Peptides against a protein of PDB entry 4N78. Designs and how they scored, part 184

Target 1, 186 residues: chain A of PDB entry 4N78
Amino acid sequence: HFQVICRLLGYQGIAVVMEELLKVVKSLLQGTILQYVKTLMEVMPKICRLPRHEYGSPGILEFFHHQLKDIVEYAELKTVCFQNLREVGNAILFCLLIEQSLSLEEVCDLLHAAPFQNILPRVHVKEGERLDAKMKRLESKYAPLHLVPLIERLGTPQQIAIAREGDLLTKERLCCGLSMFEVILT
Target 2, 155 residues: chain B of PDB entry 4N78
Amino acid sequence: MAELQMLLEEEIPGGRRALFDSYTNLERVADYCENNYIQSADKQRALEETKAYTTQSLASVAYLINTLANNVLQMLDIQASQLRRMESSINHISQTVDIHKEKVARREIGILTTNKNTSRTHKIIAPANLERPVRYIRKPIDYTILDDIGHGVKW

## One batch from the design tools (peptide; made by RFdiffusion4, then SolubleMPNN)

Design b2_p20_7_s4 (from b2_p20_7, 7 letters changed)
Fold by OpenDDE base, seed 2:
Structure b2_p20_7_s4 (fold): chain B 186 residues (1-186), chain C 155 residues (1-155), chain A 20 residues (1-20)
Amino acid sequence: as target 1 above (186 residues)
Amino acid sequence: as target 2 above (155 residues)
Amino acid sequence: MEKIEELVKKALEKILEELK
């Protein structure tokens, strides 16, 4: 699903969705969640000492239940606060999954474009073969596929310009060094 | 443009008119040949003359048709070339617009990105002293230590 | 035009030969 969303929305659509999600998250955090946290802090026991181990596990549990009774009985905490936290969590997860899906798509695009852009993988060299010789052979093999040089040789000035711009856009992907998720966490 | 206009407005219509005129002339020639054959005492000569006129007439029509056909073909070629040029221009504009849109989109999403902290792979300097995994010696949990703490009813 | 006339002439000659 996320892959499809990425394909449908593109960079612009993803940006819009991410911006809106950030607004929602900000609103939830600074508004409702903050209010509940403040309220919880007010009702929180000022002094909560660890009970003596001598009371055993049941006694300790009862102690904490008693100390937190007001919080546990706060019905709105379960219904509203936790729901808001779920929404925030879902938003974060959504952003993460979108970024991952986008990265995968970009990597695929880069891989598909690589032979046409003179980007060759390092070949595995068997014992006794010179890496340089093998790479040179590989370069020679794929040289006719290099799109920009081909167009520069055969194309019109306008076509050359478009090809260069297209090549640049193809090479410059977010996955090469950019992260959206880190921005969301900040 | 001038060539196409000339073909459309002058050459092709002119060729069509010429063919039409040729038709009327051929009819006259046919009538003449028929009458000449009937009235001539020398039928063989009249036949030879008819053959000559027929040959000339057919040749002229063939020439007119060929000329007209070539002009039409030329017209079509010019039009096809013009369409191809227009298509190329449209494609160029379209590509330019798409590139621009993509650049804008990338700027927009770029605002929402930060540089990946290439965590310098801290060379996990293998601590020189591989602390030998302290063999987790499962000390048997002696539960008897708890025997004295619980109010368990000693039967 | 002369070539066409020659071709037509040849064609007519063939037709006449077939009609004999």
Scores: peptide ipSAE 0.034, ipTM 0.691, DockQ to the pose 0.005
Fold by OpenDDE base, seed 5:
Structure b2_p20_7_s4 (fold): chain B 186 residues (1-186), chain C 155 residues (1-155), chain A 20 residues (1-20)
Amino acid sequence: as target 1 above (186 residues)
Amino acid sequence: as target 2 above (155 residues)
Amino acid sequence: MEKIEELVKKALEKILEELK
């Protein structure tokens, strides 16, 4: 599904969705969540000392349960605050999955374009074969497919310009060095 | 453009008119040949003349048709060439627009990106003295040992 | 002669119709 979304939206659509999600997350964090956190901070016990270990695990748990009783019984926390946190979490996960899917699409595009851009994979050399000879053969095989040089030789100035720009746009992908998710986390 | 205009306005209409005129002329030639054959004392000569006129007339018509056909084909070729040029121009504009849109899209999404921090994997310098891997035997924590420690509130 | 004329006329008529 995320792959289809990436294909459908493209870079522009993804950008718009990400921006809107960031706005939503910001609104949730600075609005409802912040208000509940402030309220929780106000009702938080001012002095919470560690109980003696002699009370055992159940006794310690009961102690903390008693100290936090007012917070645990705060019904709005479960119904509203936790729901908002879930929404924030879902938004973060959505962004992560979109970025991953986009990266996969970009890698696929790069791989498909590679033969046309004189980007050849390092070939596995069997024992006794020269890597250089094999690479040279591969280069010779794909030389006629080099799009930009071909257009530079046969095309109009306008076509050459378009081909160069297209080549650049094909090579410059987000997956090569950029991350959206890191921005979302800041 | 001038050539196309000449073909459309002069050559092709002129060729069509010539063909119509040729039809009328052929009728006249036929009438002449028929009368000449009937009136001539030398029927063999008259027949040979008729054959000559017929051959000439057919050749003339064939020439007119061929000329007209070639002019029409030339017209179509010129028009096809013009359409191809127009298509090329439209395609160029379309590609330019697409590239521009893509650049804009890239800028927009680029604002939402940061450089990937290539964390230099610090070479874990293996400590010189490889402590023998102490087999971590996970002893289950027996929590029953804590049962005797503390007065838990028996609910 | 009449037959040849008729054939030529018919051929020309057909050509003229196609050119209309």
Scores: peptide ipSAE 0.021, ipTM 0.689, DockQ to the pose 0.006
Fold by OpenDDE base, seed 3:
Structure b2_p20_7_s4 (fold): chain B 186 residues (1-186), chain C 155 residues (1-155), chain A 20 residues (1-20)
Amino acid sequence: as target 1 above (186 residues)
Amino acid sequence: as target 2 above (155 residues)
Amino acid sequence: MEKIEELVKKALEKILEELK
């Protein structure tokens, strides 16, 4: 699904969606969540000492339950605050998954374009074969597919310009060194 | 443009008219030949004359058709060339627009990105166990994983 | 035109031969 979304929206659409999500997240964080956090801080026990280990796990749990009784009984926390936190979480996950999907698509594009851009994969050399010879053979094999040189030879100046720009755009991808998710976390 | 105009306005219409006129002329020639043969005392001579006229008439028509056909073909070639040029122009514009849109889109999304190599300046106070920052060993994207995906040339 | 006339003449000759 995320791959389809990435393909459908493209860079522009993804950017718009991400921006809007960030706005929503910001609104939730600075609004409702912040208010609840402040309230929770006010009702938080000022002194909460660790109970003695002698009470065992159940006793310790009861102790904390008693200390946090007011918080646990705060119905709005479950219904509103947690819901907002879920929304924020979902937004974050969405962004992450979109980025991952986009990266995958970009890698695929790079791979598909590689033969046309004189980007050859490193060939695994079997024992005894010269890497150089194999690479030369590959270069020779794919030489006719080099798009930019081909267009430079046969195309109009305008076509050449477009080809060069297209080549550049094809080579430059976000997956090569950029992260959106890191920006979202900040 | 001038050549196309000449073909459309003069040569092709003229050729069509000539062909039409030839039809009427052929009818007259046929009538003449028939009458000449009937009235002539020397039937052999009349036949030879008829053959001559027939040959000439057929040749003339063939020439007219050939000329007209060539002119039509030439016209079509010119038009095809014009269409190709127009197509090329449209494609060029389209590509230019697409490139521009792509650049804009990339700028927009770029604003939402940061360099992966930028040292996490924000000390997420990782708990004390300094798990050695797993050197993000850029595992070279093993593209071989994709070797099995798609009809790519199995090397 | 002369070439066409020759071709037509040849064609007519063939037709005449077939009619014999």
Scores: peptide ipSAE 0.033, ipTM 0.683, DockQ to the pose 0.005
Fold by OpenDDE base, seed 1:
Structure b2_p20_7_s4 (fold): chain B 186 residues (1-186), chain C 155 residues (1-155), chain A 20 residues (1-20)
Amino acid sequence: as target 1 above (186 residues)
Amino acid sequence: as target 2 above (155 residues)
Amino acid sequence: MEKIEELVKKALEKILEELK
């Protein structure tokens, strides 16, 4: 699903969705969640001492239940606050999954473009073969597929400009060094 | 552009007019040949003259048709070439717009990104000394240490 | 064009008939 979403939205659509999600998360955190946290801090017992071990586990549990009764019985905490926290969590997870899916698509694009951009995979050298000779052979084999040099030789100035720009856009991907998720966590 | 205009405005209309005029002339020649044959005492001479006029007329018409056809074909070729050029121009504009949109989109999403912190792969230096698994001697947790923190009445 | 062909054809037919 996330891969399909990434394909449909593209960079622009993803950016818009991410921005809106960040706004929602910020609104939830600074608004409703903050208010509930403040309220919880007000009702939190100022002094919560550990009961004596002599009361046993049931007695200790009852003690804490009594001390936290106001918090546990706060109905809005369970219904509204936890729901908002779920929404925040879902938004974060959504952003993570979108970024991962986008990265996968970008990697696929890079791999598909590689033969046309003079990007050769590291060839596994079997024992006894010279790496340099194999690489030269591969370079020679794929040389006719190099799009930009081909267009530079045969194309119009306008076509050359477009080809260069297209090549640059193809090479430059977010997955190479940028993270959206780190911004969200920040 | 000048060649196409000449073909459309001068050569093709001129060729059509010439063909029409030729048709009218052919009718006149036919009438002349018929009358000449009827009136001539030497029918063989009249026949030879008619053959000559017929051959000349056929050659003339064939030439006019060929010229007109070639001009029309040339016109179509020029128009096809113009359409191809227009298509190329439209494609170029479209590609330019797409590239621009992509750049804008990338800038927009780029604002939402930070550089990946290359987590220094802390080389988990495997501690050379496999500390012998310290036999987890379950020391009984002396819970009496917590006795002073609770509500218990010191007797 | 069709009319010219017809005229030429008729002329040729007349010539051929007279040569018989």
Scores: peptide ipSAE 0.022, ipTM 0.687, DockQ to the pose 0.005

Design b2_p20_8_s1 (from b2_p20_8, 8 letters changed)
Fold by OpenDDE base, seed 2:
Structure b2_p20_8_s1 (fold): chain B 186 residues (1-186), chain C 155 residues (1-155), chain A 20 residues (1-20)
Amino acid sequence: as target 1 above (186 residues)
Amino acid sequence: as target 2 above (155 residues)
Amino acid sequence: MLTPFEEGMEERKKKEEEEK
């Protein structure tokens, strides 16, 4: 599903969705969640000491239930605050999954374009074969597929310019060195 | 442009008119040949004259048709070439616009990005004090401590 | 030369610095 969303939205669509999600998250954090946190801080016991281990697990549990009684009885915490936190969590997860899906798509694009851009993978050399000889064979095999040199040889100046720009855009991807998720977490 | 205009406005219409006039002339020639054959005392001569006129007329019509056909073909070739040039221009503009849109979109999403912190391989600074592995001395779990907590059957 | 992505990133950084 996320892969399909990435394909449908493209870079621009993803940017718009991410910006709106960030606004929503900011609004939730600075508004409702902050208010609840402030309220919770006010009702929190100022001094909560660990009960003695001698009370056993049930006694310790009862102690904490008593100390947190006002918080537990705050019905809006379970309904509104936790829901808002869930929304924030979902938004973060959504952003993460979108970025991952986009990265996968970009990697696939890079891999598909590689033969046309004179980008050859390092070939596994079997014992006894010269790496250089194999690489030269591969280069020779894919040389006719190099798009930019082909267009430079056969195309008009305008076509050459477009081909070079297209080649550059194909090579440049977010996954090569940029992260959106890190921005979302700040 | 001038050549195409000449073909469309002068050569092709002119060729069509010439062909029409030739048709009318053929009808007159046919009538003449028929009358000449009927009135002539020398039927063989009249027949030979008819053959000559027929051959000449057919040759003339064939020439007119061929000329007209060639002009039409030339017109179509010029138009096809113009369309191809127009298509090429439109494609170039379209590609330029698409590239520009892509760059704008990339800038927009770029606003939401930061450089991946290549985690400098923090030199695993070996903690200076290798805390000696505290030998996990398995102290036997004395279960007798639990004897007083559970409603267990005091044996 | 900065990529279009990097141009956007730098624009954001500049804006954040101006707001501080």
Scores: peptide ipSAE 0.382, ipTM 0.804, DockQ to the pose 0.843
Fold by OpenDDE base, seed 4:
Structure b2_p20_8_s1 (fold): chain B 186 residues (1-186), chain C 155 residues (1-155), chain A 20 residues (1-20)
Amino acid sequence: as target 1 above (186 residues)
Amino acid sequence: as target 2 above (155 residues)
Amino acid sequence: MLTPFEEGMEERKKKEEEEK
């Protein structure tokens, strides 16, 4: 699903969706969530000492349940606050999954374009084959597919310019050095 | 342009008119031949004349049709060539616009990005001197770094 | 020359610096 969304929206659509999600997340965090957190801090026990280990896990759990009883019984926490936190979480996950899907699409595009851009794959040399000879064979095999040199030889000046720009845009991808998710977390 | 205009405005309409006139003339010739055959005492001569007129008329019509057909074909070839040139121009504009739109889209999404912290372990010692903004030299992107992120197509 | 992506990133950084 996320791959299809990435293909459908493209860079422009993804940018718009992420910007809107960031606005929503910011609004939720600075608004309702902040207010509930402040309220929770007010009802939080000022002094909560760790019970002695001698009470065992059940006793420790009961102790914390008693100390946090007012928070657990706070009805609005389960309904509004947790829902808002879920929405924020979903938005973050959505952004992460979109970025991952976009990166995969970009990698696929790079791989598909590689033979046409004089990018040769790493050659596994079988035992007994010279690496240099195999590389030369591969270079010779893919040389006719090099698009920009081909157009430079046969195309019009306008076609050459477009081919060069297209080649550059094909090579330059977000996954090569940029991250959106890090911006979302800040 | 002048050749196409001449074909459209003069040669093809002229050829069509000539063909129409030929049709009317053929009817007159047929009537003449029929009457001549009926009235002539020498039926053999009248028949030979009819054959001659028929052959001439068929040849003339064939010539007119061929000329008109060639002119129409020439017109279509010129128009096809013009359309191809127009298509090429439109394609060029379309590609230019698409490249521009792509650059704009990339700028927009770029606003939402930051540099990936490559944890290079080496302490970047901030040089004390405010080095002048070094012109960004595009280094060839090594895509081999991405080999581990995808299902490694082992070639 | 910056890529279009990097141009957008630099624009954001500039705006953030102006807002501090």
Scores: peptide ipSAE 0.370, ipTM 0.801, DockQ to the pose 0.775
Fold by OpenDDE base, seed 5:
Structure b2_p20_8_s1 (fold): chain B 186 residues (1-186), chain C 155 residues (1-155), chain A 20 residues (1-20)
Amino acid sequence: as target 1 above (186 residues)
Amino acid sequence: as target 2 above (155 residues)
Amino acid sequence: MLTPFEEGMEERKKKEEEEK
């Protein structure tokens, strides 16, 4: 699903969706969640000492349940605050998955373009074959596919310019050094 | 442009008129040949004359048809060439617009990006000297950095 | 010359610096 979304939206669509999600998250964090957190801070016990270990785990749990009874019984916390936190969490996960999917698409694009851009894969040399000979053979095999040189030879000046720009845009991708998710967490 | 106009306005219509006129002339020739054959005492000579006129008439019509056909073909070739030029121009504009849109889209998504912190395992010794803003040297994109990204292509 | 991605990133950084 995320791959399909990435393909459908493209860079622009993804940017718009991410920006809107950030606005929603910001609104949730600065609005409802902040208000509930402030309220919770006000009702939080000022002094919560660790009970003696002699009470055992059940006794300690009961102690904390008693101290936090008002918080646990706060109905709006469960219905509204946790729901908002879930929404924030879902938004973050969505952003992460979109970025991962986009990175995969970009890698695929790079791989598909590589033969046309004189980018040869690392050649696995079988035992007994010279790496140089195999590379030369591959270079010779793919030489006719080099798009920019081909267009430079056969194309109009306008076509050459477009081909060069297209080649550059094909090479330049987010996955080469940029992260969206780090900005979102920021 | 002038050649196409000449073909459309003068040569092709003129050729069509010539063919129509040739039909009328053929009818006259046929009438003449028929009458000549009936009136002539030498039927063999009359037949030979008829054959000569028929051959000449057919040759003339064939010539007119061939000329007209060639003019029509030439017209179509010129029009096809014009359409191809227009298509090329439209494609160029379309590609230019697409490139521009792509650049805009990339800027938009770029606003939401930051440089990946390469966990340099090495102790960043704070260089004492504020490194001059390293001029962004477009380093050739090393795609090998992507080799570790993705499940499938273990090269 | 910055890539279009980097141009967008730099624009964001400038805005963040101006807001500070």
Scores: peptide ipSAE 0.368, ipTM 0.803, DockQ to the pose 0.783
Fold by OpenDDE base, seed 3:
Structure b2_p20_8_s1 (fold): chain B 186 residues (1-186), chain C 155 residues (1-155), chain A 20 residues (1-20)
Amino acid sequence: as target 1 above (186 residues)
Amino acid sequence: as target 2 above (155 residues)
Amino acid sequence: MLTPFEEGMEERKKKEEEEK
C-alpha cells in the first residue's frame, strides 16, 4: 500500500502530506499534549520516595498506584492525551514507512536506469576468471545503451541539454544521502 | 510554406477543375463521335476515328487523375512533415516543463530532509572478553500475576 | 552545485536559524 501511495503521490505529493502531518504533530504536541503534561506535573506528588525494597515488586507497585491515584483516575488522560499520542505515533510511523517505500522506489529507478547511464553492476568473478575480461564484455554489451552519449551524437542541442539534465535528475536521489525521518524526529 | 500554399490554392483546385472540364469535353467528344458515325458514309473510318478519340480522351483523363493524385500526395507529405516538426517542438516544451516540475518537487521534499548523519559506526569494539553469555533464561514474565491487580472499572 | 533536494534542505536550515 505504501509503495502505491509513493508512486501515486510522487515527490510533490509526499512533501505535501508530510508537511501537513508535521503541522498536525506540532499542533498536538504544543497544544493538547503539552497542556496535559503540565497538568500532570502539577498533580504529581512532590515527594515520591522509593518505598523500601522489602515491600517487593507488588508492594512497590501498590505504593506507586496509590501515589499516582489521581493521575490514574484522570479519565481525560486516557481518552484524549493517549489518543493524541497515538495519533503522533501513527504519523511518525506513516512518515517512516513512506520514506522506506520511497527509498525502495528510488533504488528501483536507479537500477533500471543504470544500464543507460554506464553504471555496470559489480560482477561476481568466479574463481579463475579475469575480472578485466568480463568487465570489458559488459561494457561492450551495454555501450549502445548509453543514452547521453547516444543523444550527444545524434540529437539536437536542445535534446542534448534535456538528456543531460534528465540524466542528472535520474542519478540524484534522496536515498543517496538524505533522510526525511531524521527531520521528523527533531 | 510556399509550396504547400501553391498546392492547396492553385494546383489541387486547378487539377479538380481540369478534371471537371475534361468530363464536359468527353461528353462533347462522345456527341461528336456519335454524330460523325451517323453522318459518315464510311462507317469503318468513323469507327476508327471514334476509337482514336476514345483512346486520346482516356489518356488525357488518366494523366489528369495521376497529376492530381501526385499533388495530393505531395501535399500530405508536406503536412506530415510539418506535423512532425510541431510534435518535436511540443515534446521539447513538455520535457522542459516536466524537468522544471520535478526540480520544484524535489526542492519541496528537500525541505523535509537532512543529511544522513553517517553515524560513525562506532567500531563496536567487541569487548575483548566476551563474557560468556550468561544464558539469560528468559523466565517468561507471567503477566497473569498482574491480571488480579488491575480491576478495570467495569462500566 | 547543490541538488534540488539539497537546495530545499539548505533553505530549511536557513529558516530555522533565523527563527532562533
Scores: peptide ipSAE 0.373, ipTM 0.803, DockQ to the pose 0.840

